# Peptides against a protein of PDB entry 3T6J: the designs that were tried, part 34

Target 1, 375 residues: chain A of PDB entry 3T6J
Amino acid sequence: PIVESYIGFIESYRDPFGSRGEFEGFVAVVNKAMSAKFERLVASAEQLLKELPWPPTFEKDKFLTPDFTSLDVLTFAGSGIPAGINIPNYDDLRQTEGFKNVSLGNVLAVAYATQREKLTFLEEDDKDLYILWKGPSFDVQVGLHELLGHGSGKLFVQDEKGAFNFDQETVINPETGEQIQSWYRSGETWDSKFSTIASSYEECRAESVGLYLCLHPQVLEIFGFEGADAEDVIYVNWLNMVRAGLLALEFYTPEAFNWRQAHMQARFVILRVLLEAGEGLVTITPTTGSDGRPDARVRLDRSKIRSVGKPALERFLRRLQVLKSTGDVAGGRALYEGYATVTDAPPECFLTLRDTVLLRKESRKLIVQPNTRLE
Target 2, 372 residues: chain A of PDB entry 3T6J as posed
Amino acid sequence: PIVESYIGFIESYRDPFGSRGEFEGFVAVVNKAMSAKFERLVASAEQLLKELPWPPTFEKDKFLTPDFTSLDVLTFAGSGIPAGINIPNYDDLRQTEGFKNVSLGNVLAVAYREKLTFLEEDDKDLYILWKGPSFDVQVGLHALLGHGSGKLFVQDEKGAFNFDQETVINPETGEQIQSWYRSGETWDSKFSTIASSYEECRAESVGLYLCLHPQVLEIFGFEGADAEDVIYVNWLNMVRAGLLALEFYTPEAFNWRQAHMQARFVILRVLLEAGEGLVTITPTTGSDGRPDARVRLDRSKIRSVGKPALERFLRRLQVLKSTGDVAGGRALYEGYATVTDAPPECFLTLRDTVLLRKESRKLIVQPNTRLE

## One batch from the design tools (peptide; aimed at target 1 I87 F138 Q141 H150)

Design b2_p15_7_s4 (made by RFdiffusion4, then SolubleMPNN; from b2_p15_7, 11 letters changed)
Fold by OpenDDE base, seed 4:
Structure b2_p15_7_s4 (fold): chain B 375 residues (1-375), chain A 15 residues (1-15)
Amino acid sequence: as target 1 above (375 residues)
Amino acid sequence: PYVVEDWTHLGHVRG
């Protein structure tokens, strides 16, 4: 078997300031069959990057073909096992040296294990569809999230010699219509500058890229979905995200006004964006469960994903990228913290919904090191 | 990285 491993102080999600890496290491085996799907995605990556809602000037100057492999993890030392990885984490290195993507296939397989009777917050009519397409939709989302999410965008930088990696005279901020007024100085990084919001903000950007690009027919084709199946995968992917936004409330601590999980915070932000779009795109309805206790239902109008959802997400995603590229911490914090704020204001009453989410929460899963053998 | 569930926490774990 082909064995891959990495080790070091890699991820900073456990650092409140997003800067200090946690010691992590894994050993995994390459799944050649699954890797082939991601290779097809890589082959289209350069073209798909052009579909993202920002000018080429806000994208990497030169496309560097990344690796993308599916891995079955044998051992993982760390606080948590991701389903996908994009490394290195330094944006400047991603821009100049390239990056590698991996999907931890057996981790995803564990995540796919959903029992219908335990599936919360969905309409009955959506449950079977959700169960059927959850796995495939996750494959799409993870692939896009890593390759075209974390693997996209440019940071504007002024180096120690005063040189810019962009043309100050010609590059225009698409949000303001003006020349670029802020950038990263020498020694400044995404994490150092955006600090407490950096990790979740970046995850939000990557998740948004996934939702946005999964609407592209070429993406679904790459993953082998056509016709009605492709539409169902899209629907379930978006449905899963808005549901995740509700589930995210479990990881919010009201008394401390903080989030305990960066990805779930990101998903809540996306939910807020899509709710703000209005027009009946997303509806969260408090209900009473069969047990007589509080429950809730999330509804996504399939017919409004492209007409209402996509434009809203486009605008939001562009703003995320522009603020990231320009190092506009004030603007970025205002935007992100605004959507990440959890109140009990109507009509959503998120703090009340949080109580419902907590009431309906599932037990934490334990990941056990797998065995491998010769056959 | 992409985390589907609560594999990574900043503090408290899911109860």
Scores: peptide ipSAE 0.188, ipTM 0.705, DockQ to the pose 0.097
OpenDDE base, seeds 1, 2, 3, 5: peptide ipSAE 0.036, 0.034, 0.181, 0.037; ipTM 0.693, 0.694, 0.721, 0.704; seeds 1, 2, 5 fail the geometry check

Design b2_p15_8 (made by RFdiffusion4)
Pose (drawn by RFdiffusion4):
Structure b2_p15_8 (pose): chain A 372 residues (1-112, 116-375), chain P 15 residues (1-15)
Amino acid sequence: as target 2 above (372 residues)
Amino acid sequence: AYGNSTAGTFFADEF
């Protein structure tokens, strides 16, 4: 459509329980030139789902070209203006017919070297160069194969299923599936507090995982003297964001104040666990003399160590999502999402530095439409 | 009836 639109109580992020949605609405026009660069990603999107760490029976039944667009925003009502979105928020529809992927083009043109804190003098160079371009990649993957992948196991009214039970097996356990989403049950209704952050973490992780693929970069025009940097800046940005996320964690309530930032921190911790000197947090000192930190990500170890930690992670997340296993999901997540002062990082002590170097986000003014 | 689930969103200022 020339004009794209949507509205309702949709994103559930701001409900302390995680079910009730916050009202919003938007009207934006579809840009053509930048969209083809996405519709390409949609065309070849079918194969990639099978590159995911879980078998094809643990994935949605068919596939689709639901849609991927680039929208110049006219009116976005509500608390915020996301860079990209995958909707509607009803999973059942995501699997049965489809969903949509939205990359807002003109919001980006808004958001773009001393404020590059927690990086090194190198790095921030590659950051300034490849951040913008890589942003499209991460977004595309986050939206398309982030939430586009995965399958829910639901018990329909009668004792039957939405799938064949005897032929489905859990790779982690080896048994046959003993858990699932029953009638009326949904992602938020079960995982609740964690559902948003958990699902987002999965999407971002698949983002990096498939951001390691030559084809996607060929779609975005990255290869050779190119294919490096953009991948690196992407991962580096993920680990840095994992560091900045401490600001949005409340230690006194042992509570996270956001899904995206918490999920980033989790991915950061998983990478730190992979060890092998791939990632480091150094309690340095800024030129101003105050405290500071430098995030060190060895790029040569990306495929040899980090990727395994990823696909094992995604395999577990997805496995627990399909069967709807909350116990394992939390135990696997809230454990990763835990914030403590234990070394050789001391995140409780780092958080202070994160707050000193903290940033306050900008404001996006919006135009109106007068009726003549 | 379809229940609510988490919408997939992505934010520039956080990333």

Design b2_p15_8_s1 (made by RFdiffusion4, then SolubleMPNN; from b2_p15_8, 8 letters changed)
Fold by OpenDDE base, seed 4:
Structure b2_p15_8_s1 (fold): chain B 375 residues (1-375), chain A 15 residues (1-15)
Amino acid sequence: as target 1 above (375 residues)
Amino acid sequence: ALGQGPTGTFYADFS
């Protein structure tokens, strides 16, 4: 077997300022069979990057073929076990040196163990599809999130010598129609500049890339889905995300006005974007459970994913990228914190929904370390 | 990274 490991100060999610890495490490075994689909995704990565909703000037100047491997984790030391990893976490290094992607396959497999009777906040008609396609849709989402989410985009930089990595005279900001007015100076990083929103913002961008690109037929083909199956995978991937946005309320602390989990905050933001799109794309309905206590249902109109959802997500994702590329912290914060705000304002009444989410909360899953043997 | 957070969130907490 091929064994992979890493250790170090890697992820900064537990730092309120997004700067200090938490010490973590893992030992894992390569799953060759599951790696094959990600290798095919890598083979199409250069083309798929062009499908992202920003000009080539906002993408990496030179495509560097990354590595992508599926891993079965034997040991993980850290505050949380990821399902996917893109390293290094430094955008400048990703642009100039390349990066590696991993999918933690057995972590994903644990997520597949969903019992229908415990599945909250979905309509009955969606539960069977969700259970069937949750796993496959996660594979798609993780692959896209890591490779084309975290692995995409360019930071505009002025180096220590005053040279720019972009043409100041010709590059146009697609949101403003003007020349580029801000960039990263020497020594500035994504995390140092965007600070308190950096981690969640980047996760939101990566998740949005996943949703956006999963609509591309080539992506579904790479993962082995065609026809009705491909459409069901798309539907479940989007449904999972909007449901996650509701579930995210568990991780909001109203009295402190803060989020306790970056990815869940990101998913709430995406939910807000898709709700704002309107036109019946997403509906959250408070209900009464069989126990007589508050419940809720999330509905996603499948027929409106491409017509309503995609354009809304496209605009939002482009804004995220442009603000990231230009180092526009003020604009980025205004955008992101606006969507991340949790109030009890109608029609959604998110604080009230939070009470429902907490009421329906499942017990925390305990993930235990496996063992392995030679056969 | 896509991951479980300090609060014990599983990937996406979609479960």
Scores: peptide ipSAE 0.121, ipTM 0.817, DockQ to the pose 0.130
OpenDDE base, seeds 1, 2, 3, 5: peptide ipSAE 0.104, 0.031, 0.116, 0.032; ipTM 0.801, 0.735, 0.811, 0.723; seeds 2, 3, 5 fail the geometry check

Design b2_p15_8_s2 (made by RFdiffusion4, then SolubleMPNN; from b2_p15_8, 6 letters changed)
Fold by OpenDDE base, seed 3:
Structure b2_p15_8_s2 (fold): chain B 375 residues (1-375), chain A 15 residues (1-15)
Amino acid sequence: as target 1 above (375 residues)
Amino acid sequence: SLGNSPTGTFYADEW
């Protein structure tokens, strides 16, 4: 078997300023069969990057072919186990040296195990479809999230010698129509500039890339889905995201006006973006459960994903990238914190919905270290 | 690494 491992100060999710890494490590075995799909995705990555909703001037100057493998984790030491990983976390190194992607396959398998009777916040008609396609759709999402989410976009930089990595005279900000007015100076990084929102903002960008690109027929083909199956995978992927946005409220602390989980904050932001799109795309309806206590249902109109959802996500995703590329912290914070704000304002009444989410909260799954053998 | 958590239950700081 092929063994992979890493150890060190890697992820900064526990740092309120997003800069100091938590010490973690893992040992895993390569799953060759599952890696094949990701290899096909890598083969199409350069072309798929061109489908992202920003000008080529905001994308990497040169595509560097990354590695992408599916791993079965034997040991993971840290505060939590991710579904996918993109390393290194330094955008400058990703642009100049390359990066590696991994999917933690057996972690995903744990996430796929859901009992129908315990599945919350979905319409009954969607539950069987959700159970059937949650796994496959999540494989698609993780692949896109890591490879084309975290692996995309350019930071505009002025180096210590005063040289720019972009043409100041010709590059135009697509949101303003003006020349580039801000950039990263020597010693400035994504995390150092965006600080408290950096991790969640980047996760939101990566998740948005996943939703946006999963609509592309080539992506579904790479993962082996065609026809009605492909459409079901798309639907369930989007449905899972909007449901996750509701579930995210568990990780908001109203008294402190803060989020305790970067990925869930990101998913809530996406939910807000898709709700803002309107036109009946997403509906959250408070209900009464069979126990007589508060419940809720999330509905996604499949027929409006491309016509309503995609354009809304496109605009939002472009704004995220432009603000990231230009190091516009003020604009980025205003945008992101605006969507991340949780109030009890109608019609959504998110603080009230949070009470419902907490009431329906499931017990946290226990991740147990496995063993393995050859036979 | 920048990671994706499917459940959102990881990398959480409870305050």
Scores: peptide ipSAE 0.063, ipTM 0.784, DockQ to the pose 0.099; fails the geometry check
OpenDDE base, seeds 1, 2, 4, 5: peptide ipSAE 0.038, 0.029, 0.057, 0.045; ipTM 0.770, 0.671, 0.782, 0.771; seeds 1, 2, 4, 5 fail the geometry check

Design b2_p15_8_s3 (made by RFdiffusion4, then SolubleMPNN; from b2_p15_8, 9 letters changed)
Fold by OpenDDE base, seed 5:
Order: structure tokens, then sequence, then C-alpha cells
Structure b2_p15_8_s3 (fold): chain B 375 residues (1-375), chain A 15 residues (1-15)
């Protein structure tokens, strides 16, 4: 077997300011079969990066081919086991040395084991489709999230010598139509600038990249989906995201006006973006469960994903990237916190929905680390 | 050195 491991202060999810890494480590075995799919995605990465909704001037100057591997985790030490990882978490190293992506395949497999009767917040007509395609759609989303989400975009920087990594005279901000007015100075990082919103903001960008690029036929082909299957994978991926946005309310603490999980906050933001798009794309309907207690249903209109959803996500994703690239903390915070705000305002009444989410909360799954043996 | 926000995907089942 091919064994991979990593250890150190890596992820900063538990730091409210996104700066201090948590000590983490794992030992895993390479899944060769699943890794082959991700290698095909890597082979197309340079081309797919061009499909992202920002000018080439906002993308990395030189494409560095990353590694992507699917791993079956044998042991994991940390506060939580992720589905995917992109490392290192240093932009300078990513730009100069490259990066690695991993999918924790057996962690994803645990999430796949959803019982139909326990599946909350979906219409009955969607449940079977969701169960069938949840796994495959996760593979697509994780791959795109790590490789082309976290692996995309350029930060505008002025170095210690005063030199810029972009042409100040010719590069135009696509949102304003003006020249670039802000950038990162020497010693400034993404985390140091965006601090309390940095982690969730970046996760939101990565998740949005996944949703956006999963619409591309080449992506689905890489993962082995064509025709109706490809469309179903797309639908379930988007459906999963909007459902996750509702589930995210579990991780909001109203009394403290804060989020306890960066990825779930990101998913709530995406839900808000897609709700704002309107036109019947996403609908959340309060209902009454069979037990007579509050329930809810999320509906996604499949026919409006490309016509309504994609343009809305495109605009939002471009704004995220532009604000990130330019180090515009004020603009970025205003945008992100606006969508991350949880109130009880109609029509959604999110605080009321949160009560429903908590009421319908599923029991936490226990993940047991496997053993290996000689046969 | 320029740092970047954490990278990874977590699901509700992981917390």
Amino acid sequence: as target 1 above (375 residues)
Amino acid sequence: PLGQSPTGTFYAEDY
C-alpha cells in the first residue's frame, strides 16, 4: 500500500481570527481507483480555471500542477475529520511551490450512509434521487472545492521592495471598472486582513466554485457521468448545498451573534444568495411533521439552475474573488456578513427555521478508525 | 510569507 501522512499546526478553523493553527495529524492509504479520477481533474485544471468568472489578471500568473489523491484514513488526530484538504495554507507557498489536494474517501463514505426515513428537509420525490447521487455528487464537489476552489485566484501584492505583482496601469477591477485601488502589503496575509471572516469566506468561495464548475460538461465527464446521470448529479449537488444551508442554522448561536462552524456558515451564505436570486429557484416551506411538530422542506427547481442559479452564483463568486484579490476588507466584510446575518425577518424567518432545524437534528454519527491486518 | 484561510470540507455529520 501507498501510505501518506501529515502532521503539524495546519488548520485554523478553531481560531476566531483564523491565524493560529490547530495541531493535526493523519495516516492514510492511497485509494488508487478514486485517485485516478482526481488526476484527470488535475489534467484539466488549467483549462477549467479559465471558466471561473474573473479576468485572467485575477488568476495566478503561472499554473502549477498540483497533486490530488484520494485517501482512506487509518488514523486521524484533530478536532474533526474533513472530507477534503488543500495544503499548504500559505498563499506564498501555493504560488511558488504548488499545493496538494486530498479527498478523505472513507470519511465521505460514512456520510453516504443516509437512511431514507431519517433524511430531513427534502421533498419525498427528491429523497431517492438524493440518496442515489449524494455520494457521487460529493466526490465532484470535494474535488472542485479543493482543486479549483482553494487552488484558484490571485492576491494582489506589493512586496517589501515596493514592486507589484500586477500592472497597476492596465489591470481593471471588473466590478468597478476602475484601476486597482487596494492590495496586500508586505507581511499582510489573507487571514491577517480578513480575520474573523477569513475562514468562512474562503470556504464560501470554494463551495461556490464547486457549484459553478460542476455545471461544466467536462467536469461531469471526468467523473464518469453523461446524459441524464450528469444532470442528476448536478441537481443533487445543488440540492445538497441548499439543504446544507438550512442545516447550517444549527451552528449559529443567536445570543452571541456568531457562527461556530466556518463551512456551515459558508453554506448558509450560499443559500441566501440563491434565495435572493428568486424566480422560484429555491423555496423553503415550513411544514408539520407526522409527529405534529414543526418541519420544513427545501425545494430546488432543476430547470432554473442554469438560467437563474448560475448567473446569481457567478456574480456573487466574482465579487468574492475581486474583494479577496484586492484585500478590500471593508467591502468583503459588508458583503459576507450581510449574507451571513440570521434574523427572523419574513419570508424566510430563519430564527424560527433554526428552531425547526434543532428539533429535527439528527444524531451525530460516530466515526471509528479502521484496523489493517495481514491475510 | 502570505498565509491563507483553512482549506478543507466538513459536513454536519463531522461535528
Scores: peptide ipSAE 0.029, ipTM 0.697, DockQ to the pose 0.560
OpenDDE base, seeds 1, 2, 3, 4: peptide ipSAE 0.033, 0.031, 0.036, 0.036; ipTM 0.737, 0.731, 0.749, 0.758; seeds 1, 2, 3, 4 fail the geometry check

Design b2_p15_8_s4 (made by RFdiffusion4, then SolubleMPNN; from b2_p15_8, 11 letters changed)
Fold by OpenDDE base, seed 3:
Structure b2_p15_8_s4 (fold): chain B 375 residues (1-375), chain A 15 residues (1-15)
Amino acid sequence: as target 1 above (375 residues)
Amino acid sequence: PLGQGPTGVFYAEDW
């Protein structure tokens, strides 16, 4: 078997300023069979990057073919076990030296297991479809999230010698129509500039890339889905995201006006974006459960994903990238914190919904360290 | 300052 491992200060989620890494490590075995789909995705990555909603000037200058493997994790030491990883966590190195993507296949398998009777916040008509396609849609989302989410976009930089990695005279900001007015100076990084919102903002960008690109027929084909199955995978992927946005409220602390989980904050932001799109795309309805206590239902109109959802996500995703590329912290913070704000304002009444989410909360699955053998 | 970028991980425990 092929064994992979890493160890060190890698992820900075536990640092409120997003700068100091948590010490973690893993040992895993390569799953060759499960890696095939990701290899096909890598083969199409250069072309798919061009489908992202920003000018080529905001994308990496040269595509570097990354590795992408599916791993069965044997041991993982850390505060949380990821489903996917993109490393290194340095944008300059990703753009100049390359990067590696991994999916933790057996971790994903745990996430796929759901009991129908315990599945909250979905319409009854969606539950069976959700259970059927959650796994496959999650594979698509993880692949896109890591490879084309974290693996995309360019930072505008002025180096210590005063040289720019972009043409100041010709590059235009697509949001303003003006020349580039801000960039990263020597010594400035994504995390150092965006600080408290950096991790969640980037996760939101990566998740948005996943939702946006999963609509592309080539992506679904790569993962082996065609016709009605492809459409169901798309639907369930989007449905899972909007549901996650509701579930995310568990990780908001109203008294401190802060979020305790970067990915969940990101998913709530996406939910807010899609709700803002209106036109009946997403509906959250408070209900009464069979126990007589508060409940809720999330509904996604399948027929409006492309007509309403995609354009809204496109605009939002472009803004995220432009603000990231230009190092516009003020603009980025205003945008992101605006969507991340949780109030009890109607019609959504998110603080009230949070009470419902907490009421319906279930215990997290226990991850148990496995063993393996050859036969 | 130490050079670093955005964190690239997707946590399965969140779903």
Scores: peptide ipSAE 0.032, ipTM 0.697, DockQ to the pose 0.734
OpenDDE base, seeds 1, 2, 4, 5: peptide ipSAE 0.029, 0.030, 0.031, 0.029; ipTM 0.691, 0.698, 0.691, 0.672; seeds 1, 5 fail the geometry check

## One batch from the design tools (peptide; aimed at target 1 I85 H145 R267)

Design b2_p16_1 (made by RFdiffusion4)
Pose (drawn by RFdiffusion4):
Structure b2_p16_1 (pose): chain A 372 residues (1-112, 116-375), chain P 16 residues (1-16)
Amino acid sequence: as target 2 above (372 residues)
Amino acid sequence: AFGNAGGESFPSAFEP
């Protein structure tokens, strides 16, 4: 459509429980030139789902070209203006017929070297160069194969299923599936507090995982003297964001104040656990004399160490999502999401520095439409 | 579930 639109109580992020949605609405026009560069990604999107760490029976049944667009925003009502979104928020529809992927083009043109804190004098160079371009990649993947992948196991009214039980097996355990989503049950209704952050973490992780693929970069025009940087800046940005996320964590209440930032911190911790000197947090000192930190990500070890930690992570997340296993999901997540002062990082002590170097986000003014 | 890609969101306001 020339004009794209949508509205309702949709994103559930701000409900302390995680079920009730916050009202919003938007009207934006579809840009053509930048969209083809996405519809491409849609065309070849079919294959990639099978590159995911879980078998094809643990994935949605068919596939689709649900849609991927680039929208110049006119009116976005509500608390915030996301860079990209995948909707509607009803999973059942995501599997049965389809969903949509939205990359807002003109919001980007808004958001773009001393404020590059927790990096090094190198790095920030590659950051300034490849952040913008890589942003499209991460968004495309986050939206398309982030939430586009995965399958829910639901018990329909009768004792039957939405799938064949005897032929489905859990790779982690080896047994046959003993858990699932029953009638009326949904992602938020079960995982609740964690559902948003958990799902987002999965999407971002698939983001990096498939951001390692030559084809996607060929779609975004990245290869050779190009294919490097963008991938690096992407991962580096992910680990840095995992650091900045401490600001949005409340230690007194042992509570996270966001899904994305918490998820990013989790991915950071998983990478740190992979060890092998791939990632480091150094309690440095800024030129101003105050405290500071430098995030160190060895790029040569990206495929040899980091990727395994990813696909094992995604495999577990997805496995627990399909069967709807809350116990494992939490135990696997809230354990990763835990914040403590234990070395050789001391995140409780690092959070202060993160708050000192903290940033306050900008404001996006919006135009109106007068009736003549 | 809702998917907010990029995880970047900015507050907004309308012109008078």

Design b2_p16_1_s1 (made by RFdiffusion4, then SolubleMPNN; from b2_p16_1, 9 letters changed)
Fold by OpenDDE base, seed 1:
Structure b2_p16_1_s1 (fold): chain B 375 residues (1-375), chain A 16 residues (1-16)
Amino acid sequence: as target 1 above (375 residues)
Amino acid sequence: MTGIAGGLVYPVVREP
């Protein structure tokens, strides 16, 4: 088998300032069959980047073809196991030297192992479909998230010599219709500038890229889905995201007005964007469980994903990218924190829903190191 | 160096 590993200060999710990496390490085996799907995704990446809802001037000037592999993790040392990884986490290095993507396939498989009777917050009619397609839809989402989410977009920079990496006279901000008025100065980074929102904002952008591009037939074809199966994968991917946005409330601390997990905050933000789109796209309904205690149901109208969901996500995702590219921290914070705010305001009453989420919380799963043998 | 968070994390606890 092909063995891959990494070790070092990798992810900054545990740093309150989002700057200091946690020391992590893994040993994994390459899943060749799944890696071949990701290789096809990589081969299409340059074309798929053009489908993202920002002008080419806000995209990287040169696409650096990354490696992308699916890995079965043998051992992982860290505070949490990711489903996917895009490294290095330094945007400057990603732009100049390139990057590598990995999907942790067996980690995803554990996340998929939800018993039907324990599957919370879905309509009964969606449960079987969700169970069937959760795995495949996650493979799509992770691939897009890592490769085209984290792998996309340009930062506008003025170097130490005063030179710009963009044409100040011709590049137009698509949100304002004006010339670019802000950028990163020498020594400024994404994390240093956006600070407390940087990690979650970037995860939100990457997750949004996944949802947006999973609607593209070519993406689904790469993963081997066509016709009704492709539509079901799309539906379940979006359904999973809106459900995850509800589940995310577990990771909000009302007393501190803060989020304890960047990805969960990101998923909540996406839920809020899709709820704001209205038109019956997403509905969260408080219910009473069979045990007589509070419950909830998330409904996603699949017929409105393209007509209502996609345009809403497009506008939001473009704004995320434009604010990121221009280093507009004030605008970026206003946008992101606005959607990340958790209140008990009607109709959603998210603080009340949080109590329901906590009440329905499953026991945390443990991942046990597998045994592996050569035959 | 521009650090960006990179990786879909699921809150899974690993036991060796």
Scores: peptide ipSAE 0.024, ipTM 0.567, DockQ to the pose 0.297
OpenDDE base, seeds 2, 3, 4, 5: peptide ipSAE 0.025, 0.027, 0.024, 0.028; ipTM 0.561, 0.570, 0.572, 0.562; seeds 2, 3, 4, 5 fail the geometry check

Design b2_p16_1_s2 (made by RFdiffusion4, then SolubleMPNN; from b2_p16_1, 8 letters changed)
Fold by OpenDDE base, seed 3:
Structure b2_p16_1_s2 (fold): chain B 375 residues (1-375), chain A 16 residues (1-16)
Amino acid sequence: as target 1 above (375 residues)
Amino acid sequence: MFGVAGGLVYPVVREP
């Protein structure tokens, strides 16, 4: 078998300032069969990058073909086990040297195991479809998230010599209609500028790329879905995201006004964006469970994903990218923290919903190191 | 060189 490993200070999620990496490591085996799907996605990546909702001037000047491998993890040491990884975490290096993507396939498989009777916050009619397509939809989402989410976008930089990596005279900010007025200076990084919101903001951008691009027929075809199956995969992917946005409330601490998990914060932000779109796209309804205690239902109108959801996500995703590219911390913070704010204001009453989420919380899954054998 | 300090991973969705 082909063995992959890494070890070191890699992820900064545990650092309050988002700067210091946690020491982590894994040992994994390459899953060749699953890797073939991601290779097809890589082959289409340059074309799919053009579908992203920002001008080419805000995208990388040259696409550098990355590696993308599916891995079966034997051991993982760290505070959390990811479903996918994009490394290195430095945007400058991603732009100039390239990057590698991995999907932790057996970790995903564990995440797919859901008992129907324990599946919370979905309409009864959606549960069977959700169970059927959760796995496949998540493979699509992870692939897009890593490759085209984290792997996309350009940072505008002025180097130590005063040279710009963009044309100051011709590049226009699509949100303002003006020339670029801010950029990263020598020694400034994404994390150093955006600090406390950097990780979650980037995860939100990557998740949004996944949702946005999963609507593209070519993406579904790459993963082997056509016709009704492709539409079901899209629906379940979006449904999973809005459900995850509700579940995310578990990771909010009202007393400290903070989030304890970057990806969950990101998913809540996306939920807020899709709720703001209105028109009955997403509905969260408080209910009473069969046990007589509070419950809730998330409904996504399938027929409005393209007509309402896509345009809302497009506008939001473009704003995320433009603010990231220009190093506009003030604008970026205002946008992101605005959507990340949790209050008990009607109609959603998110703090009340949080109590419901906590009430319906299941026991944390324990990930156990597997055995492997040669057949 | 400009490095981003934040790790970029897709976490396992821990259903409560």
Scores: peptide ipSAE 0.029, ipTM 0.582, DockQ to the pose 0.105; fails the geometry check
OpenDDE base, seeds 1, 2, 4, 5: peptide ipSAE 0.024, 0.025, 0.015, 0.026; ipTM 0.569, 0.595, 0.529, 0.559; seeds 1, 2, 4, 5 fail the geometry check

